# Ledger of designs, part 68: peptides against a protein of PDB entry 5HDT

Target 1, 163 residues: chain A of PDB entry 5HDT
Amino acid sequence: MVVKTFMDMDQDSEEEKELYLNLALHLASDFFLKHPDKDVRLLVACCLADIFRIYAPEAPYTSPDKLKDIFMFITRQLKGLEDTKSPQFNRYFYLLENIAWVKSYNICFELEDSNEIFTQLYRTLFSVINNGHNQKVHMHMVDLMSSIICEGDTVSQELLDTV
Target 2, 163 residues: chain A of PDB entry 5HDT as posed
Amino acid sequence: MVVKTFMDMDQDSEEEKELYLNLALHLASDFFLKHPDKDVRLLVACCLADIFRIYAPEAPHTSPDKLKDIFMFITRQLKGLEDTKSPQFNRYFYLLENIAWVKSYNICFELEDSNEIFTQLYRTLFSVINNGHNQKVHMHMVDLMSSIICEGDTVSQELLDTV

## One batch from the design tools (peptide; made by RFdiffusion4, then SolubleMPNN)

Design b2_p17_6_s2 (from b2_p17_6, 8 letters changed)
Fold by OpenDDE base, seed 3:
Structure b2_p17_6_s2 (fold): chain B 163 residues (1-163), chain A 17 residues (1-17)
Amino acid sequence: as target 1 above (163 residues)
Amino acid sequence: SAAEYKARRREYYPVFD
């Protein structure tokens, strides 16, 4: 129900955004980020992606460490894109499409560890990308990576080596 | 203001549902 609520919420629902702000904050807790169920973690990731969409351009999370944890968490979930035949693939696609469309990772430019986050993202995407992915998946992956490169002021050599 | 905030959001990010 919680996941569905955020999925259906739009960016202009200000009253609802305020109502569910605390819920959004709790969703980023270790309880959810480290949930033992893989499917639950995927749903959490999708919900977090929706939260970034809803509250864009500012995330409701004020802690740099928490933001890092969230994006590293989302990055880990993207590994599930590798198996195109998985029954959960549609949710992985939703996650990818959302974060690429919204450019959610751009929030990370304000973080000290942005290069680490982007490096892990690129490594993950390159590790899962394959010929089994359709054109839309490839497009979202490329859009996600290219937007970060084009909009970033500084890119570490490590990140460049990853690309 | 709320109007400015909404305008800023629409400027940087599209509506995605």
Scores: peptide ipSAE 0.020, ipTM 0.550, DockQ to the pose 0.057
Fold by OpenDDE base, seed 2:
Structure b2_p17_6_s2 (fold): chain B 163 residues (1-163), chain A 17 residues (1-17)
Amino acid sequence: as target 1 above (163 residues)
Amino acid sequence: SAAEYKARRREYYPVFD
């Protein structure tokens, strides 16, 4: 499985990173980002999260528009965190944990529309946060948001006001 | 350098164990 391949890969696997670069690029195509199956989209999001981890601090995606699409896509998938009883919750948790730990969204500071991306992220997270989430989920959500606020020089007051 | 690049990666983006 492609998901397992990227999940098991570390940042020091340079030869392997080169080998799977084309696959990483294809995973960001509209075919996958707009896939009709929700479970497939979740798997794609997890793969993309791993790709950001593996290729950090740089992303293999050179197009700012593509990067925006990817992070907006990932943000949309985070809505699945709302149902803690879902069979796919563990994968949503993995997605959250990964992007929070890696600080994947920090690459968005290089994008012109970073504030839009962050705003959508915050709105999404606050929409799904509930008392059914355990402490780890809450911690990752807070870490994800605080990392952007603390490390972003370009975080607008408007964004802060939306939180 | 490559070493500095890798060091930066590990410091800012820790690898999942």
Scores: peptide ipSAE 0.019, ipTM 0.567, DockQ to the pose 0.059; fails the geometry check
Fold by OpenDDE base, seed 5:
Structure b2_p17_6_s2 (fold): chain B 163 residues (1-163), chain A 17 residues (1-17)
Amino acid sequence: as target 1 above (163 residues)
Amino acid sequence: SAAEYKARRREYYPVFD
């Protein structure tokens, strides 16, 4: 299973990283990013999060446009955190925990449209955060947002208005 | 180098459990 393969892979396995490079690239194709099934898109997002974890601090995706598409895609999936009663909530939690822990979005600082990506991320997080979320969810959200603020040299007015 | 790359990865991007 593709999902399980990336979930079980660690950062120090260089041979495995090389072996599954083509699969990692394929998972970022429009076929998966624009898949009509919401559950499939969530699984794809989790796989992509694992890929960023495995290949950190670099991504196997060389196109800035592709990287932007991927992170905008992941950001859209985080909207699913709003429903804590969803049967898929555990996977949304996995996605949030992963990207917060790895600081995956920090690679976006290399992109020209980083402010757009971060703004959309913050708007999404603030739109879904509520008192029904447990402390761990809140912690991961705060960690994700604060890591970006701390690493950024400048903060746009738009981002300040969002926060 | 590969060694430097791995060292940097361990420092800033710990393995996610």
Scores: peptide ipSAE 0.020, ipTM 0.574, DockQ to the pose 0.057
Fold by OpenDDE base, seed 1:
Structure b2_p17_6_s2 (fold): chain B 163 residues (1-163), chain A 17 residues (1-17)
Amino acid sequence: as target 1 above (163 residues)
Amino acid sequence: SAAEYKARRREYYPVFD
C-alpha cells in the first residue's frame, strides 16, 4: 500500500520522487486530513512524515497555508502517543522518530504562523509525555523540541510559557 | 547543482531508515 511505498523510498530515488509527486499532493487534501477514521489519519500522517523525509530539504507543498494545515494535522496525531498499549503505538512511534530525526518541523520557520505551530506541538508533547514511555520516546520528544529552540531565532511568549 | 543539493540534504536532513 501507500504507506509501504513511501517507507521504503529513500532520498536519492529521484525518479520515484517524481512518479509519486501527485500522490504526495493528494495525501495533503482535506479528504485525508479530515478523514473520519483515526487509523486512516495516522497512516496519512506517517506518509506525510515520509514525504517530508524523502523530499527534504524542500517540501513538495508550495502553499504556506497547506504546510500549516499539514503540521497542525501531524501535531494532532501525536496525541496518540499517550496510549503505549495501543495496537497502533508502533506507528505513532514511527511518526515521532521520523519527524524528530528528519527535523521536519524546521520547514515551518519559513511560515508566518511558525510560533503557533511550535506552540501547539509543545503543548501536545507535554500533554502526552509520561513515565510509561521508554527512554527512547522521551529522547525523541526532547530532541524534537530542543532542535526547534536551537534553530529558531525567536520564541513566542506563549511558547515560553509552555516550557 | 544536483551534488550540492544532495549534500545539503545529508547535512541538515539525515537519511532515515
Scores: peptide ipSAE 0.018, ipTM 0.563, DockQ to the pose 0.058

Design b2_p17_6_s3 (from b2_p17_6, 10 letters changed)
Fold by OpenDDE base, seed 5:
Structure b2_p17_6_s3 (fold): chain B 163 residues (1-163), chain A 17 residues (1-17)
Amino acid sequence: as target 1 above (163 residues)
Amino acid sequence: MKEEYKKHRKTYYPFFD
């Protein structure tokens, strides 16, 4: 299973990272990002989150447009956090925990459209956050948003208005 | 940004089935 392969991979496994580089690139293709099955898209998002973890500090994706597409894609998947009773919630939690811990969105500071990405992230998080979420979910959301604010030298007024 | 990534280590994720 592809998801399990990346989930179990270590950041220091240089030989494995090289071996699965092409697979990592393939998983970011439109075939997967625009897959009609939402469960498949969730698994793809989790796999992409692991790819960012494994290849940190350098993402294997060289195209700024591709990076934007990936983070906008991941942001859209976070909408699934709104249903805490879904059988897929634990996978949405995995996605949130991963990207918050790794600070994956920090790579977006190198993109011209960083403010757009961060704005969409904040809007999405605020749209799904509710009192039904446990403290760990809230902490990861706060960690994710706080890290971006802290690392950003300047942010757009639109983003500031959202916070 | 990149320095922050260098501080990260392998993490166990218990909430994924």
Scores: peptide ipSAE 0.080, ipTM 0.738, DockQ to the pose 0.178
Fold by OpenDDE base, seed 2:
Structure b2_p17_6_s3 (fold): chain B 163 residues (1-163), chain A 17 residues (1-17)
Amino acid sequence: as target 1 above (163 residues)
Amino acid sequence: MKEEYKKHRKTYYPFFD
């Protein structure tokens, strides 16, 4: 299983990182990012989150456009957090916990369209947050948003209006 | 922290196996 492969991989496993580099690149293809199955897209997002963890502080994706597509994709998946009773909620929680813990979105500061990415992230999180979420979910959401605000060099007016 | 997180993932997210 591809998801398990990247979940179990360590950051210091250089040989494995090189071996699975092509797989990491393929997972970011339109075939997976635009997959018609919602559950498949969630698994892809979780895998991408682990890829960012493994290759941190860098990313194996060299194209700024591809990085933008990936983070916009991950952001769209986070909408699944809205249903706390979903059978897939634990996987959505994993995605949230991972990206908050790793601070994966911080790599977006190097992108020209970082403000657009952050704006969409904040809008998505604010749209799905509700009283049905436990304290841990709230904590990860707050940690994710606050880290971007605190560590960012600049914040656009649009992002400020969203927050 | 990294190792702790790895252990955490294996413990609390076994459904990915």
Scores: peptide ipSAE 0.149, ipTM 0.802, DockQ to the pose 0.643
Fold by OpenDDE base, seed 3:
Structure b2_p17_6_s3 (fold): chain B 163 residues (1-163), chain A 17 residues (1-17)
Amino acid sequence: as target 1 above (163 residues)
Amino acid sequence: MKEEYKKHRKTYYPFFD
């Protein structure tokens, strides 16, 4: 129910954005980020992706450490893209499509540990990319990585080594 | 958010409860 609420929410729904702001903050708690059920974590990731979409260009999370935790969490969920035959693949695709379209990771440029986040993202994407993925999946992965490279002022050597 | 994307989401992701 909560996941559906954020999925259906529009960016221009200011009243709803204010109403569910507290819920958005709670969804980033350790309780959800460290939930033992991987399917729940995937739903949480999708919900967080929608939160970034709804509140773009600035997320409601004010703590740099919390933002880092969230993006590292989302990055870990992207590992699920490797199995195209998984019953949950469509939800992983939703996650990928959303963050690529919204350019959610670009918020990380304001973080001191941006290079670490981007490095982990690239490593994860390259680890799951395979020939079983259709063109749309590949396109979203490329869009996601290209947006970061094109907008970034500096790229670490470690990140360059992953490309 | 583009209206086309909104329609896309409703069409292709109805499986969310």
Scores: peptide ipSAE 0.137, ipTM 0.792, DockQ to the pose 0.640
Fold by OpenDDE base, seed 4:
Structure b2_p17_6_s3 (fold): chain B 163 residues (1-163), chain A 17 residues (1-17)
Amino acid sequence: as target 1 above (163 residues)
Amino acid sequence: MKEEYKKHRKTYYPFFD
């Protein structure tokens, strides 16, 4: 139910955004981010991606530490893209497509640990890219990485070393 | 992805106004 609620929500639905704000905050709790079930974590990641979409260009999370935790969490889930034959691949694709289109990671420029987050993202993406991915997957990966490079004033040497 | 999406994170270009 929760997954569908945020997936179907419109960006201009202000009343619904206010109504489900507490749910959005709850989904970012350690209970969900550190859930032992990988399928649950994937669903949580998809919900969080939709939350970023709905509240774009801002985020409902006010804590920099919480934002860092969320994006590090999402980055870890993207590892699932490496197996194109997985039954859950479509959800991993949804996650990738969403965060690429929304430019969700660009919120991280407001964080002091942005370089760490971007470095982990790039390392993860390059580790999962393979010839089994179709053009759409490759396109979203490139779009995601390019958006960060274009937005940033400076790129750390560590990040450059991963490219 | 739904086609009704209108908003995404703003992009800033440091070399242009």
Scores: peptide ipSAE 0.029, ipTM 0.649, DockQ to the pose 0.033

Design b2_p17_6_s4 (from b2_p17_6, 8 letters changed)
Fold by OpenDDE base, seed 2:
Structure b2_p17_6_s4 (fold): chain B 163 residues (1-163), chain A 17 residues (1-17)
Amino acid sequence: as target 1 above (163 residues)
Amino acid sequence: SAAEYKARRREYYPYFE
């Protein structure tokens, strides 16, 4: 129900955005980010991706530490892209497509630890990318990484070493 | 303003249009 609600919401629905703001904030709580069920964490990640899409170019999360936690969390979920035959692969694909299309990680440029976040993202993507992925998956991965490189004002040596 | 918000959205997230 919650997943579908955010998936169907558009950026211009201001009334709905206000209505579900509290829900968006609760989804970023440690309760959900550290949920013991892997499938639940994936659904949470998809919801968070949709929240970033809906509230773009800003995020409803005001704490830099919370934003860091969220993106590190999303990055961890992307590890699930490795198994292309998983029943949950379509949701992992949705997550990837969404964050690549929206350029969600670009919000991280405002964070002090942006380079750490990007480094972990790149390491994760390079870890899961394989020849079993179709052209669209590869395209989204490239788009995601390229957007960060092209729009970044500064790139750490650690990030350069990762690429 | 709403106009400024949409302008920012178009600038950084071109796929939304």
Scores: peptide ipSAE 0.021, ipTM 0.588, DockQ to the pose 0.048
Fold by OpenDDE base, seed 1:
Structure b2_p17_6_s4 (fold): chain B 163 residues (1-163), chain A 17 residues (1-17)
Amino acid sequence: as target 1 above (163 residues)
Amino acid sequence: SAAEYKARRREYYPYFE
């Protein structure tokens, strides 16, 4: 499946990156972002996270609006971290680990609506974080939030109120 | 170049390898 393809792909394979560029673009379509199946949306989010990893430091998406849609979409999927006993938790963990390590959200600093994106991210993370999560989950969440605060020039008052 | 690309990756993504 597409998920496995992107998971196994490394950043140094320029030939493969070029080959799958069109697929990467199609994965960001409304068909996938608004797919009615929750499990499909999770898989799409993981693929998108891998795309950001593979194509770093620049995403293949040229539209700021599309980038906003993607990160708002990924943020919504992170709500699934709330249930550690879910059969899909490992994929939610993968998503979190990936975006935290890659610092995928940092590309949003170039977007006009970055504050909205970061605010939604923080609200989502604080809504799902609990003492049942292991140390790695907590570290990834903290690392993700701290990196954005430390590397951003300013944060909105709304975001500060959330923290 | 490949070297320039890697340098940019480290600048933008400090933990990216």
Scores: peptide ipSAE 0.022, ipTM 0.590, DockQ to the pose 0.047
Fold by OpenDDE base, seed 5:
Structure b2_p17_6_s4 (fold): chain B 163 residues (1-163), chain A 17 residues (1-17)
Amino acid sequence: as target 1 above (163 residues)
Amino acid sequence: SAAEYKARRREYYPYFE
């Protein structure tokens, strides 16, 4: 399965990275990003997170618009973290842990619309955070937000209003 | 260079180790 293939791949597998490049590009197509099944979208988000991990520090996606679409897509999937009792919560946790650990959103600093992406991320995280989340979830959420603030030279007023 | 690329990966992305 495609999902398992990317999940098990490491950053030093240069030959495999080249082999699966086309597949990585296809996973970012509108067909997958706008898939009607929310469980499929979650799996796609996890795959994309793994792709960013594998190809770090440079993503295989060359279009700024495509990168924006991907990160906005991933941000929307993080809404699923709200329900800690969901059968898919472990996959949402995987997504959160991955993007926080890799610092995937740091790629967005090269995008013109980075402020919009970060604002939506912060709004989403604060909307889903609750007392039902364990310490690890809270830690990853804080790590995501702190990394972006520390890396950025300036923080917009809109972003400050969300913090 | 390839060496510089790997160095950046290790610095900014913990999964590289």
Scores: peptide ipSAE 0.020, ipTM 0.577, DockQ to the pose 0.052
Fold by OpenDDE base, seed 3:
Structure b2_p17_6_s4 (fold): chain B 163 residues (1-163), chain A 17 residues (1-17)
Amino acid sequence: as target 1 above (163 residues)
Amino acid sequence: SAAEYKARRREYYPYFE
């Protein structure tokens, strides 16, 4: 129910955005980010991706530490893209498609630990990418990585060396 | 970055494989 709510919400629906702001904040709590159920964590990641889409250009999370936790969390979920035969693969695809299209990680450029976040993202993507993925998956992965490189004025050489 | 994010904003409707 919560997942559907955020998926169907328009970006310019200010009344609904205000109504569900507290819910968005609670979804980023340690309770959800460290939830023991892998499927729950995936759903949380999808919701967080939708939250970034809906609340653009500003995320409702104002704490740099919280933003770091969220994106490190999302990055960890992307490991599930490796198994293309998983029953949950469609949700992993949704997550990837969303964050690639929205360019959600670009919020991280203002964070002190942006290089750490991007490095972990690239390492994760390169660890899961394989020839079993279809063209759309590959396209989203490439779009996600290339947009960060192209738009990042402060991208470290260390990050570039990982590509 | 925020300005670029706003410029890209549009209604998003995901498609599933």
Scores: peptide ipSAE 0.022, ipTM 0.645, DockQ to the pose 0.091

Design b2_p17_7_s1 (from b2_p17_7, 8 letters changed)
Fold by OpenDDE base, seed 5:
Structure b2_p17_7_s1 (fold): chain B 163 residues (1-163), chain A 17 residues (1-17)
Amino acid sequence: as target 1 above (163 residues)
Amino acid sequence: DEEFEKLLEKRKEKRAK
């Protein structure tokens, strides 16, 4: 099970990181990012979040275009946080908690389209946040957004309008 | 799916410490 492989892997295991590098690269292929099953895409997003955690502070993906695709993909999955009664909500929570704790999106500052990625992230988060979310969800959302604002030297007007 | 949920809880426990 691919999901188990990365979820169970520790960040300091250099031998395992090398062994599963090709698997990590394969998981970011269009086959998985554009998979027709919504539940599969959620699992893929969780795996990708774990990959960023494991390989931090450097992602194994060397292509800026691929990194953009991945983060736009993860952002789209966060829309699932809107339904707190969904049977998959705990997996969406895991995704949010992971990327907030790892500060995964901070790697996007190296990308030319970072502002686009952050804007889409903020719009998505504000579109799904509601009073039905518990304190932990709100905390992770705030942590995720504030870490990006604090890391960035300048904020575009479009991003300011989103906040 | 059951195995995934188990791993999910395991990760939550690790990060809570």
Scores: peptide ipSAE 0.145, ipTM 0.786, DockQ to the pose 0.730
Fold by OpenDDE base, seed 3:
Structure b2_p17_7_s1 (fold): chain B 163 residues (1-163), chain A 17 residues (1-17)
Amino acid sequence: as target 1 above (163 residues)
Amino acid sequence: DEEFEKLLEKRKEKRAK
């Protein structure tokens, strides 16, 4: 129900955005980010990705620490892309496609710990990318990484060493 | 789960246009 609500919501639905703002905030709580069930965490990540899409360009999360936690959380979920035969792969694909198309990670440029976030993202993507992935998966991975490099004025040496 | 997959397919169709 919650997943469907955010997936069906348009960016210009101002009344709905206000109505579900508190729900969006609760989904970023430690209860969900540290949930013991891996499948629940994946669904939470997909919802968070939709929230970033809906509220773009402004995220409803005002705390820099909370934003960091969210993106580190989303990054950890992307490890699931390694198994293309997993029954959950379609949801991992949805997550990847969404964050790549929306350019959700671009909000991290305003954070002091942006280099840490981007470094962890790149390390994760390179750890799971392989020839078993289809062209669309490869495209989204490349689009995501390229967008961050192109928009950033400077890239840390650690990030450059990862690429 | 089934409804999620349907929503995913609808999104793919919209983006393919």
Scores: peptide ipSAE 0.132, ipTM 0.778, DockQ to the pose 0.749
Fold by OpenDDE base, seed 2:
Structure b2_p17_7_s1 (fold): chain B 163 residues (1-163), chain A 17 residues (1-17)
Amino acid sequence: as target 1 above (163 residues)
Amino acid sequence: DEEFEKLLEKRKEKRAK
């Protein structure tokens, strides 16, 4: 499984990073990002999160438009955190934990539409966060949002209103 | 997906070290 491949890969595996680069690029195609199956999209998001982890601090995606699409896509998947009783919740947790730990969204600071991405992220997180989530989920959500606020040079009024 | 759960757990353990 593709998910397993990237989950098991370390950042210092340079030969593997080169070997699977084309696969990483292919996973960001519209075929996967716009896949009609919600579970498939979740798996794709997890793979993409791992790709950002593996290739950090750089990303294999060179197109700003593609990067925007990816992070908007990942943000949309985070909506699945709202159902803590879902059989897929652990995968959503993996996604959240990964992007928070890696600080994957930091790549977005170089994008022209960074504020749009962050605003959508915050809106999504606040829409799903609730007291039913355990402490770890809350911690990762806070870590993710705090890192963006602390490292951002400028924050739009819309983003400030969201926070 | 039991296989995925196992991988997830292993990953968590690795990051905790």
Scores: peptide ipSAE 0.146, ipTM 0.788, DockQ to the pose 0.848
Fold by OpenDDE base, seed 1:
Structure b2_p17_7_s1 (fold): chain B 163 residues (1-163), chain A 17 residues (1-17)
Amino acid sequence: as target 1 above (163 residues)
Amino acid sequence: DEEFEKLLEKRKEKRAK
């Protein structure tokens, strides 16, 4: 129900954006980010991806620490891309496609821990990339990584070692 | 759950165009 709400929402729906702002904030709470159910965490990640899409170019989250937690959380969920035969794969694909298309991670450039976030993202993506992924998955992964490098002013040595 | 999957597919198709 909550997932559908954000998936159907447009970026230009200002009234709806205001209406669901508190819900967006609530979804980023530790209760959801640290939820014991893996499927719930995936759904939360998808919702968060949609929230970044809807509120772009600005996130509704004002705390740098919260933003870091969210993107580290999303990064952890991307590990699920490793199994293309999983019944949840389509949701993992949705997550990847959304964050790549929206360039959601680019908001992290304003964070002091951006290098850590990007490094973790790259490590995760390279760890799950396999020949079982179709061309679209590969394209989204490449788009996501290349966009960050191209738009970033600096790249840490740790990130360079990952590439 | 089925409704969610259908919505996902629609979104993917929309972005692919």
Scores: peptide ipSAE 0.151, ipTM 0.790, DockQ to the pose 0.711

